# Ledger of designs, part 28: peptides against a protein of PDB entry 4Y8H

Target 1, 222 residues: chain A of PDB entry 4Y8H
Amino acid sequence: TTIVGVKFNNGVVIAADTRSTQGPIVADKNCAKLHRISPKIWCAGAGTAADTEAVTQLIGSNIELHSLYTSREPRVVSALQMLKQHLFKYQGHIGAYLIVAGVDPTGSHLFSIHAHGSTDVGYYLSLGSGSLAAMAVLESHWKQDLTKEEAIKLASDAIQAGIWNDLGSGSNVDVCVMEIGKDAEYLRNYLTPNVREEKQKSYKFPRGTTAVLKESIVNICD

## One batch from the design tools (peptide; made by RFdiffusion4, then SolubleMPNN)

Design b2_p13_4_s3 (from b2_p13_4, 5 letters changed)
Fold by OpenDDE base, seed 1:
Structure b2_p13_4_s3 (fold): chain B 222 residues (1-222), chain A 13 residues (1-13)
Amino acid sequence: as target 1 above (222 residues)
Amino acid sequence: RAAALATNDPVIL
């Protein structure tokens, strides 16, 4: 997996690749690694697929209940705190590595969470097996005061570095843009750089192409 | 080869 988050002047973008693996096997070529915690709070997941999905759904449900109870829009720091306390409780046995980002009444936020419950904050972040490939792009091209378009470009270039250089990453780029004062923009398959050309020929031969050379009937009853 | 395909490896992202 390659997942990234990039802050820009008026919000935050997260992006992910779309490969899942089972050891040496590509399990899915076009899985979704971007999860909605709330309408304006999204995360990208790396690690165990079941754990990333389950923990984000659990915290998403509890954030909704908390929002209703408090009569307040969900906050990214509330999701961060709930996720880290849950992951810490399970001592890294829940294999979820998350970039959590969003917009709330306090502004735009970008955090990372590791499976043992540690958390980081930054203007740009990468996680997963492709994180070093992504970080090489981020460190080379990140600047202060990025525009929305520059941040989407930077995030998608960082994911592509993972797609091309990391065995655990591949296929497509998914993006989610969370801008202050707007709805979240989920861009499924924002880039599809690995579309294979249609096969010029079919290897589905007509029935009867293989001749029967010999036939024999054997009785197996005594 | 067949034994390596039979490992119930978890789905990893």
Scores: peptide ipSAE 0.412, ipTM 0.722, DockQ to the pose 0.109; fails the geometry check
Fold by OpenDDE base, seed 2:
Structure b2_p13_4_s3 (fold): chain B 222 residues (1-222), chain A 13 residues (1-13)
Amino acid sequence: as target 1 above (222 residues)
Amino acid sequence: RAAALATNDPVIL
């Protein structure tokens, strides 16, 4: 996985690749790694797929209840705190590594969470097996005062570095843009740089294409 | 070994 978050002037963008794996096998070529916690709070997940999905759904549900109870829009720091306390309680056995981002009445926020419940804050972040490939792009091209378009491009370029250089990353780029005063813009398959060309030939041969030259029955039981 | 591991590997992102 390659996941990134980038703050810009009026909000935050997160992006992810779309490969899932099972050891050496590609399980899904176009999985969704961006999860909605609330309308304006999204996360990107790396680690165990089931854990990332389940923990984000659980916290999303509890954030909705908390929002109703408090009569307030959900805050990114509330989601962060709930996620980290949950993950810490399970001592890293819940294999979720998250970039949590969003907009709330206090502004735009970007955080990361590790499976043991540690948290970081930054203007740009990367996680997953492709995180170093992504971070090389981020460190080279990040600047203060990014526009929305510059931040989307930077996040997308960082995900592409994971797609091309990390075995755990691949296929497409998904993006979610959370701008202050707007709805979240979820851009599923924002880039599809790995579309396979149509197969030029059929490999379905008629029966009898391979001649049987010899048959023999061998007893293998004594 | 590799074939038996591949059938029980968790889905990783």
Scores: peptide ipSAE 0.429, ipTM 0.726, DockQ to the pose 0.117; fails the geometry check
Fold by OpenDDE base, seed 3:
Structure b2_p13_4_s3 (fold): chain B 222 residues (1-222), chain A 13 residues (1-13)
Amino acid sequence: as target 1 above (222 residues)
Amino acid sequence: RAAALATNDPVIL
C-alpha cells in the first residue's frame, strides 16, 4: 500500500493506491483504501484490510453518536483520540495504520496513527510499504501554501511513485478532498494509469476445433 | 516439511 495526506491553504487531501495482496498474490487490482468516518472526516488505511475497514466503521458509528449527543459537528481530534485508545487497548494486534484527515469547525487537520496507538501530525504524511517512494516525491516538491490543485497533483504524483516502485502498491489512484466550507469530494479512480491493452489472442476457438472421435448414449437409470 | 500452501494469508493493503 501507498497512502498519503497533504494539507493545502483551505483544506486537506488524502490519496491511496488500489492494490491488495495475499503474500505474493494480487488479491484485488482495484480495492478502495479511503474510508469515511464522517461526512467531512476521511481516512486512508494500510495493513490488514479487515482491521482497517472494521476499526474505521466502529469509530465512525461512535463519532455519529457523539455528534448527536453533543449537538456538534464531529472533530478530527475526537476521531484521532477514539482510534488511538482503541488501537492501544489491542497492543498492535489490530493491524490498522491510518492517515486521518478532515475539516471541522476548528479548521483542517492531518494526522497519522500506527497499530500500537502512536500518532503523528504534519503538513504532509505517507504510510504503507510504498511510503518511502511517496516521501521522496513529497520531500522534493512540497512547499508551504499549496493550492487545492497543487496538493491534488502532489498527492497523486506521490501515490504514482508507490505504484511504480513498491511491490505492495499498484493500479489506480483514489483521492478525497476535504475543503473548508465545502462537502468532501471523493474521487474514485482519479487516475487509471495501468489500463491493459487488448489481448493479442483469444482462447475462444471455433466449435469443432477438437474433433469428436466417438459418441455413445448410456442409460444410467436402473 | 512441504510448505503448506499458505491458503490463509490475510488480505494486506
Scores: peptide ipSAE 0.431, ipTM 0.725, DockQ to the pose 0.084; fails the geometry check
Fold by OpenDDE base, seed 5:
Structure b2_p13_4_s3 (fold): chain B 222 residues (1-222), chain A 13 residues (1-13)
Amino acid sequence: as target 1 above (222 residues)
Amino acid sequence: RAAALATNDPVIL
């Protein structure tokens, strides 16, 4: 997996690749790694697929209940705190590594969470097996005061570095843009750089293409 | 029985 988050002048963008793996096998070529916690709070997940989905749904449900109970819009720091406390309780046995981002009445936020319940804050972040490939792009091209368009480009270029250089990453780029005063913009398959060309030849050979060189019938009765 | 995937590896993102 390669997941990234990038803050820009009026919000935050997160992006992910779309490969899942089972050891050496590509399990899914176009999985969704961006999860909605609330309408304006999204996360990207790396690690165990079931754990990332289940923990984000659990916290998303509790955030909705908390929002209704308090008559307040959900806050990214509330989601962060609930996620980290849950993950810490399970001592890293829930294999969820998350970039959590969003907009709320306090502004735009970007955080990361590790499976043991540690949390980081930054203007740009990467996680997953492709995180170093992504970080090489981020460190080379990140600047203060990014525009929305510059941040989407930087995030997508960082995911592409994972797609091309990390065995655990591949296929497409998914993006979610959370801008202050707007709805979240979920861009599923924002880039599809691995579309295979039409097959020049068919491997459907006519029957009889392989000649039978020898046939023998052996009776196995004693 | 569905053919067990030859690997018991978890799905990793």
Scores: peptide ipSAE 0.391, ipTM 0.727, DockQ to the pose 0.123; fails the geometry check

Design b2_p13_4_s4 (from b2_p13_4, 5 letters changed)
Fold by OpenDDE base, seed 3:
Structure b2_p13_4_s4 (fold): chain B 222 residues (1-222), chain A 13 residues (1-13)
Amino acid sequence: as target 1 above (222 residues)
Amino acid sequence: RAAALATVDPVLE
């Protein structure tokens, strides 16, 4: 997995690759690693696929209840706190590694969470087996006061570094853009750089390719 | 076997 987050002047972008694996096996070539916690709070997940999906749905449900109870839009720091307390309680046995980002009434935010419940903050972050390939791109090209378009390009270039150089990463780039004062833009398959060419041959042979040597009808009902 | 999204786990010594 390669997941990234990048802050820009008026919001935050997160991006992910689309490969799922089972050891050396590619289990899914086009899985979704971006999860909605609330309308304007999204996360990218690495680790165990079931745990990343389940923990984000659980916290998403509790954030909705909390928002209704408080009569307030949900805050990224509330989602961060609920996630870290849940993960810490399970001592790293829930294999979720998350980049959590969003916009709320206090501004734009970008955080990371590890499975044992530690949290980090930054203007740009990467996680997963492709994190070092992504970070090499981020460290080379990140600057202060990025535009929306510059941040989307930087995030997608960092994911591509994981796709090309990390065995655990592959296929496509998914993006989610969270800009202050706008709805979140979820861009599924924003880039599809690995379209397979047409197969040269088919194993669908003409009927009769294997000769019938004999035929018999047998009654099997007593 | 569960599907994984591949991670590098931080270790504190």
Scores: peptide ipSAE 0.027, ipTM 0.625, DockQ to the pose 0.234; fails the geometry check
Fold by OpenDDE base, seed 4:
Structure b2_p13_4_s4 (fold): chain B 222 residues (1-222), chain A 13 residues (1-13)
Amino acid sequence: as target 1 above (222 residues)
Amino acid sequence: RAAALATVDPVLE
């Protein structure tokens, strides 16, 4: 996995690759790693796929309830606190590593959370097995006061660094842009740089292409 | 085997 977050002048962008793995197996070539906690608070997840999905849904539900009780729009710091307390309670056994970002009445926010419940803050962040590949791009090209377009470009370039250089990352780039005063813009498959060309040959062969040398029917009940 | 999104765990000593 490669997940990133980048703050820009009027909001925050998060991005992710779309590979899911089961050890050496590519389980899903186009999974969704961006999760909605609330309309304007999204996260990117690395670690155990089920845990990232489940924990974000749980906190998303509780954030909605909290919003109703307080008569306030959800805050990123509330989601952060709820996530970290939940993860800490489970002592790292919930394998969720999250970049949490959003906009709320207090502004734009970008945080990361590790499975043991530690949290970080930054203007740019990366997590996952591709995090170093992504961070190399971020450290090289990040600047203060990014535009929306520059931040999307930077985030997508950082994800691509993971796609090309990390075995745990692959396929496509998903993006979510959260700008102050706007609805969140979820860009599923914003980049699809790995579309396979049409195969030059069909590998459907007629029956008999490989000769059957011998056949035997064995009664397993005799 | 569970599906994973591959991560590197931090080590704190």
Scores: peptide ipSAE 0.031, ipTM 0.636, DockQ to the pose 0.267; fails the geometry check
Fold by OpenDDE base, seed 1:
Structure b2_p13_4_s4 (fold): chain B 222 residues (1-222), chain A 13 residues (1-13)
Amino acid sequence: as target 1 above (222 residues)
Amino acid sequence: RAAALATVDPVLE
C-alpha cells in the first residue's frame, strides 16, 4: 500500500493506490483504500483490509452520533481521538494504519495513526509499504502554500512512486480532495496508468477444433 | 510485512 496526505492553502488531499495482496498474490487490482468517516472527513487505510474498513465504519458511526448529540459538524480531532483510543485499547491487534484528513469549522487537518494508537501531525504524510517511495517524491517537491492543483499533482505523483517501486502497491490512483467551504470530492480512479491493451487474439477456439481420435464404451456392471 | 504475509485475509500493505 501507498497512502499519502498533503495539505494545501485551502484544504487537504489524500490519495491511495488500489492494490490488495495476500502474501505474494494480488487479491484485488482495484480496491478502495479511501474511506469516508463523515462527509468532510476521509481517511486512507493501510494494514489489514478488514480492520481498516471496520474501524473507520465504527468511528464514522460514532462521529455521526456525536455530531447529532452536540449539534456540531464533525471535527477531525474528534475522529483522531476516537480512533487512537480504540486502537490503543487493542494494543496493535487491530491492524489499521490510517491517514486521517478533513475540513471542519476549525479548519483543515491532516493526521496519521498507527495500529498501537500513536498519532502524528504534518503538512504531508505517507504510510504503507510504499511510504518511502512516496516520501522521496514528497520531500523533493513539497512546498508551503500549495494550490489545490499542485497538491493533487504532488499526491498523485507520490502514489505513482509507490505503484512503480513498491511490490505491495499497484494499479490505480484514488484521490479525495477536502477543500474548506466545499463538499468533499472523491475521485475514484483519478489515474489509471496500468490499463492493459486489448488482446489482439482470443484463445477461445470454436467447438470441434479438437478432433476425437478414439472412443470406447466399457460396461462396469457384472 | 511479515504479519501480512502470514495472513489469509487481504492486506493493504
Scores: peptide ipSAE 0.102, ipTM 0.670, DockQ to the pose 0.151; fails the geometry check
Fold by OpenDDE base, seed 2:
Structure b2_p13_4_s4 (fold): chain B 222 residues (1-222), chain A 13 residues (1-13)
Amino acid sequence: as target 1 above (222 residues)
Amino acid sequence: RAAALATVDPVLE
């Protein structure tokens, strides 16, 4: 997995690759790693696929209830706190590593969470097995006062570094843009750089293509 | 084996 978050002048962008794995096996070539916690708060997940999805759904539900109870729009720090306390309670056994981002009445926010419940804050972040490949791009090209378009490009380039260089990452780039005063823009398969060409040959042969040269029956029981 | 999104586990030494 390669997941990234990048703050820009008027909001935050998160992005992810779309490969799911089971050891050496590609389980899903086009999985969704971006999850909606609330309309304007999204996260990207690495780790156990079921845990990332389940924990974000649980916190998303509780954030909605909290919003209704408080008569306030959800805050990213509330989601962060709920996630980290939940993960800490389970002592890292819930294998969720998250980049949480969003916009709320207090502004734009970007955080990361590890499975044991530690949290970080930054203007740009990466997680997953592709995080170092992504971070190399981020450290090389990040600047203050990014535009929306520059931030989308930077995040996308960072994900592509994971796609090309990390075995755990692959296929497509998903993006979610959360800009202050706007609805969240979820860009599923923003880039599809790995479209396979049509197979040139069929390997379906008629019956009898392989000749039977010899048959024998052997008794194996005394 | 469960599907994973591949992580780098943080180690504090």
Scores: peptide ipSAE 0.030, ipTM 0.629, DockQ to the pose 0.274; fails the geometry check

Design b2_p13_5_s1 (from b2_p13_5, 6 letters changed)
Fold by OpenDDE base, seed 5:
Structure b2_p13_5_s1 (fold): chain B 222 residues (1-222), chain A 13 residues (1-13)
Amino acid sequence: as target 1 above (222 residues)
Amino acid sequence: SLMSSRVVTTGSL
């Protein structure tokens, strides 16, 4: 997996690749690694697919209940705190590594969470097996005061570095843009750089292409 | 609530 988050002048973008693996096998070529916690709070997940989905749904449900109970819009720091406390309770046995981002009445936020419940904050972050490939792009091209378009480009370039260089990453780039004062823009398959060309040749040969050289029928009844 | 049956992607991410 390659997941990234990038802050820009008026919000935050997260992006992910779309490969799932089972050891050396590509299990899914177009999985969705971006999860909605609330309308304006999204996360990207690396690690165990079931754990990333289940923990984000659990916290998403609790955030909705908390929002209704408090008559307040959901805050990214509330989601962060609930996630980290849950993950910490399970001592890293819930294999969820998350980039959590969003907009709320306090502004735009970008955090990461590790499976043991540690949390980081930054203007740009990467996680997953492709995180170093992504970080090489982020460190080379990140600047202060990014525009929305520059941040989407930087995030997508960083995911592409994972797609091309990390065995655990591949296929497509998914993006979610969370801008202050707007609805979240979920861009499923924002880039599809691995579309296979049409097959130049068919491997379906006509019947009879391989000659039968010998046939023998053996009765195996005594 | 439409439970969007997001097929939970199995495997490692």
Scores: peptide ipSAE 0.192, ipTM 0.647, DockQ to the pose 0.159; fails the geometry check
Fold by OpenDDE base, seed 3:
Structure b2_p13_5_s1 (fold): chain B 222 residues (1-222), chain A 13 residues (1-13)
Amino acid sequence: as target 1 above (222 residues)
Amino acid sequence: SLMSSRVVTTGSL
């Protein structure tokens, strides 16, 4: 997996690749690694696919109940605190590594969470097996005061570095943009750089290509 | 022979 987050002047972008693996096997070529916690709070997941999905749904449900109880829009720091306390309780046995991002009444936020419940903050972050390939692009091209368009480009270029150089990463780029004062923009398959060419030959031969030399009908029931 | 029950961990991300 390659997942990234990048802050820009008026919000935050997260991006992910779309490969799932089972050891040396590609299990899914176009899985979704971006999860909605609330309308304006999204995360990208690395590690165990079931754990990343289940933990984000559990915290998403509790954030909705908390928002209704408090009569307030959800805060990214509330989702961060609930995720880290849950993951810490399970001592790293829940294999979720998350980049959590969003916009709320306090502004735009970007965090990471590890499976043992540690948390980091930054203007740009990467996680997963492709994180070093992504970080090489981020460290080379990140600057202060990025525009929305510059941040989407930087995030997608960093995911492509994982797609080309990491065995655990591949296929497509998914993006989610969270801008202050707007709805979240989820861009499923924002880039599709791995469209396979048409197969040069078909192994579907005409019926009768293998000659039937002999047929025999045997009744097995008395 | 401890047969490691291969927990079919769904795909690694």
Scores: peptide ipSAE 0.191, ipTM 0.585, DockQ to the pose 0.145; fails the geometry check
Fold by OpenDDE base, seed 2:
Structure b2_p13_5_s1 (fold): chain B 222 residues (1-222), chain A 13 residues (1-13)
Amino acid sequence: as target 1 above (222 residues)
Amino acid sequence: SLMSSRVVTTGSL
């Protein structure tokens, strides 16, 4: 997996690749690694696919209940705290590595969470097996005062570095943009750089292409 | 409400 988050002047963008693996096998070519916690709070997940989906759904449900109870819009720091406390409780056995981002009444936020419940903050972040490939792009091209368009490009270029250089990453780029004062923009398959061309040849041969030339039965036992 | 039936992603990410 390659997942990234990038802050820009008026919000935050997250992006992910779309490969799932089972050891050396590609399990899914076009999985969704971007999860909605609330309307304006999204995360990207790396690690165990079931754990990333389940933990984000659980916290998403509890954030909705908390929002209703408090009569307040959900805050990214509330989602961060709930996720980290849950992951810490399970001592890293829940294999979820998350980039959590969003907009709330306090502004735009970007955080990461590791499976043991540690958390980081930054203007740009990467996680997953492709994180070093992504970080090489981020460190080379990140600047302060990014526009929305520059941040989407930087995030998508960083995911592509994972797609091309990490065995655990591949296929497409998904993006989610969370801008202050707007709805979240989920861009499923924002880039599809791995569309396979049509197969020029058929591999279906007629019956009898390999003729039986001779049969012989040999007794091996006395 | 369109229940987006998110397909259960299996494997490692």
Scores: peptide ipSAE 0.202, ipTM 0.626, DockQ to the pose 0.158; fails the geometry check
Fold by OpenDDE base, seed 1:
Structure b2_p13_5_s1 (fold): chain B 222 residues (1-222), chain A 13 residues (1-13)
Amino acid sequence: as target 1 above (222 residues)
Amino acid sequence: SLMSSRVVTTGSL
């Protein structure tokens, strides 16, 4: 997996590749690694697919209940705290590595969470097996005061570095843009750089193409 | 067309 987050002037973008693996096998070529915790709080997941999905759904449900109970919009720091406390409780046995990002009444936020419940903060972050390939792009091209368009480009270029160089990453780029004062923009398959051309010929031969050369019927009853 | 959000329930990410 390659997942990234990039802050820009008026919000935050997260992006992910779309490969799922099982050892040497590509399990899914176009999986979704971007999860909605709340309307304006999204995360990208690396690690165990089931754990990333389950933990984000659980915290998403509890964030909704907390929002209703407090009559307040969900905060990214509340999701961060709930996620880290849950992951810490399970001592790294829940294999979720998350980039959590969003906008709330306090502004735009970008955090990472590791499976043992540690958390980091940054203006740009990468996680997963492709994180070093992504970070090489981020460190080379990140600047302060990015525009929305520059941040989307930087995030998508960083994911492409993972797609091309990491065995655990591949296929497409998914993006989610969370801008202050707007709805979250989920861009599924924002880039599809690995579309294969249609096969010029079918190997589906007509029935009877292979001739029967010999047949023998043997009775096995005495 | 509602692209069915494929929830990834299996594999490594």
Scores: peptide ipSAE 0.184, ipTM 0.641, DockQ to the pose 0.162; fails the geometry check

Design b2_p13_5_s2 (from b2_p13_5, 6 letters changed)
Fold by OpenDDE base, seed 5:
Structure b2_p13_5_s2 (fold): chain B 222 residues (1-222), chain A 13 residues (1-13)
Amino acid sequence: as target 1 above (222 residues)
Amino acid sequence: SLGHSRRVTTGSL
């Protein structure tokens, strides 16, 4: 997996690749690694696919209940705290590595969470097996005061570095943009750089292309 | 038993 988050002037962008693996096998070529915690709070997940999905749904449900109970819009720091406390309780056995981002009445936020419940803060972050490939791009091209368009480009370029260089990453780039005062913009398959060309030849030969050299009928009844 | 087949995304990410 390659997941990234990038802050820009008026919000935050997160992006992910779309490969799921089972050891050496590509399990899914176009999985969704971006999860909605609330309308304006999204996360990207690396690690165990079931754990990332389940933990984000659990916290998303509890954040909705908390929002209703408090009569307040959900805050990214509330989601962060709930996620980290849950993950810490399970001592890293829940294999969720998350970039959590969003906008709330306090502004735009970007955090990371490790499976043991540690948390980081940054203007740009990467996680997953492709994180170093992504970070090489981020460190080379990140600047203060990014525009929305520059941040989307930087995030997508960083994911592409994972797609091309990390065995655990591949296929497409998904993006979610969370801008202050707007709805979250979920861009599923924002880039599809791995569309296979049309197959030059068909391996569907006419019947009879391979000659039957020998036939034998065996009675299998005792 | 409402067995909602939660698409458990299987695999490593």
Scores: peptide ipSAE 0.192, ipTM 0.654, DockQ to the pose 0.150; fails the geometry check
Fold by OpenDDE base, seed 1:
Structure b2_p13_5_s2 (fold): chain B 222 residues (1-222), chain A 13 residues (1-13)
Amino acid sequence: as target 1 above (222 residues)
Amino acid sequence: SLGHSRRVTTGSL
């Protein structure tokens, strides 16, 4: 997996590749690694697919209940704290590595969470097996005061570095843009750089192409 | 017998 987050002047973007693996096997070529915690709080997941999905759904449900109870819009730091405490309680046995990002009444936020419950903060972050390939792009091209368009490009270029250089990453780029004062924009398959051309020939031969050369009937009853 | 941790059959991301 390659997942990234990039802050820009008026919000945050997260992006992910779309490969799932089972050891050396590609299990899914176009899985979704971006999860909605709340309308304006999204995360990208690396690690165990079921754990990333289940933990984000659990915290998403608890964030909704907390929002209703407090009569407040969900905060990214509340999601971060709930995720951190849950993951720490399970001592890294829940294999979720998350980039959590969003906009709330306090502004735009970008965090990472590791399976043991540690958390980081940054203007740009990468996680997964492709994180070093992504970070090489981020460190080369990140600047302060990015525009939305520059941040989407930087995030998608960083994911492509994972797609091309990491065995655990591949296929497509998914993006989610969270801008202050707007709805979250989920761009499923924002880039599809691995579409295979149509096969020039069919290997489906007509019935009867293979002739029967010999037949024998054997009685198995004495 | 070290129980082979059944790799959870869900994909790795």
Scores: peptide ipSAE 0.195, ipTM 0.643, DockQ to the pose 0.157; fails the geometry check
Fold by OpenDDE base, seed 2:
Structure b2_p13_5_s2 (fold): chain B 222 residues (1-222), chain A 13 residues (1-13)
Amino acid sequence: as target 1 above (222 residues)
Amino acid sequence: SLGHSRRVTTGSL
């Protein structure tokens, strides 16, 4: 997985690749790694796919209840706190590594969370097996006062670095943009740089294409 | 050796 978050002048963008793996096997070529916690709070997940989905759904439900109880819009720091306390309770056995981002009445926020419940804050972040490939792009091209368009480009370029250089990353780029005073813009398959061409030939051969040249029966029992 | 059945659920991300 390659996941990134980038703050810009009026909000935050998160992006992810779309490969799921089972060891050396590609399990899904176009999985969704961006999860909605609330309308304006999204996360990207790395680690165990089931754990990332389940923990984000659980905290999303609890954030909705908390919002109703408090009569307030959800805050990114509330989601961060709930996620980290839940993950810490399970001592890293819930294999969720998250970039949590959003906009709330206090502004735009970007955080990361590790499976043991540690949290980081930054203007740009990367996680997953492709995080170093992504971070090389981020460190080279990040600047203060990014526009929305510059931040989307930077995030998508960082995800592409993971797609091309990390075995655990691949296929497409998903993006979610959270701008202050706007609805969240979820851009599923924002880039599809790995569309395979049509197969030029059929691999269905006629019956009998492989001739039997020899047959032998060997007794293997004494 | 407790074979930790890695319940390979929906995969690794």
Scores: peptide ipSAE 0.178, ipTM 0.639, DockQ to the pose 0.154; fails the geometry check
Fold by OpenDDE base, seed 3:
Structure b2_p13_5_s2 (fold): chain B 222 residues (1-222), chain A 13 residues (1-13)
Amino acid sequence: as target 1 above (222 residues)
Amino acid sequence: SLGHSRRVTTGSL
């Protein structure tokens, strides 16, 4: 997996690749790694697919209940705190590594969470097996006061570095943009750089290409 | 031999 987050002047962008693996096998070519916690709070997940999805759904449900109880829009720091306390309780046995980002009444936020419940803060972050390939792009091209368009490009270029250089990453780029005062913009398959060409041959032969040499009916009940 | 309980991982991300 390659996942990234990048802050810009008026918000935050997160992006992910779309490969799932089982050892050397590509299990899914176009999985979704971006999860909605609330309308304006999204996360990208690396690690165990089931754990990333289940933990983000659990915290998403608790954030909705908390928002209703408090009559307030949910805060990114509330989601961060709930996630880290849950993950810490399970001592890294829940294999979720998350970039959590969003906008709330206090502004735009970007955090990371590790499976043992540690958390980091930054203007740009990367996680997953492709994180070093992504970070090489981020460290080379990140600047203060990025525009929305510059941040989307930077995040997409960083995910592509994972797609091309990390065995655990591949296929497409998904993006989610969270801008202050706007709805979240989820861009599923924002880039599709790995469309496979047509196969040179079809192995779908006409029926009867292999002759039936012998047929026999055997009674298997005495 | 630490018995790696094969967690039924639907996939690694």
Scores: peptide ipSAE 0.186, ipTM 0.638, DockQ to the pose 0.161; fails the geometry check

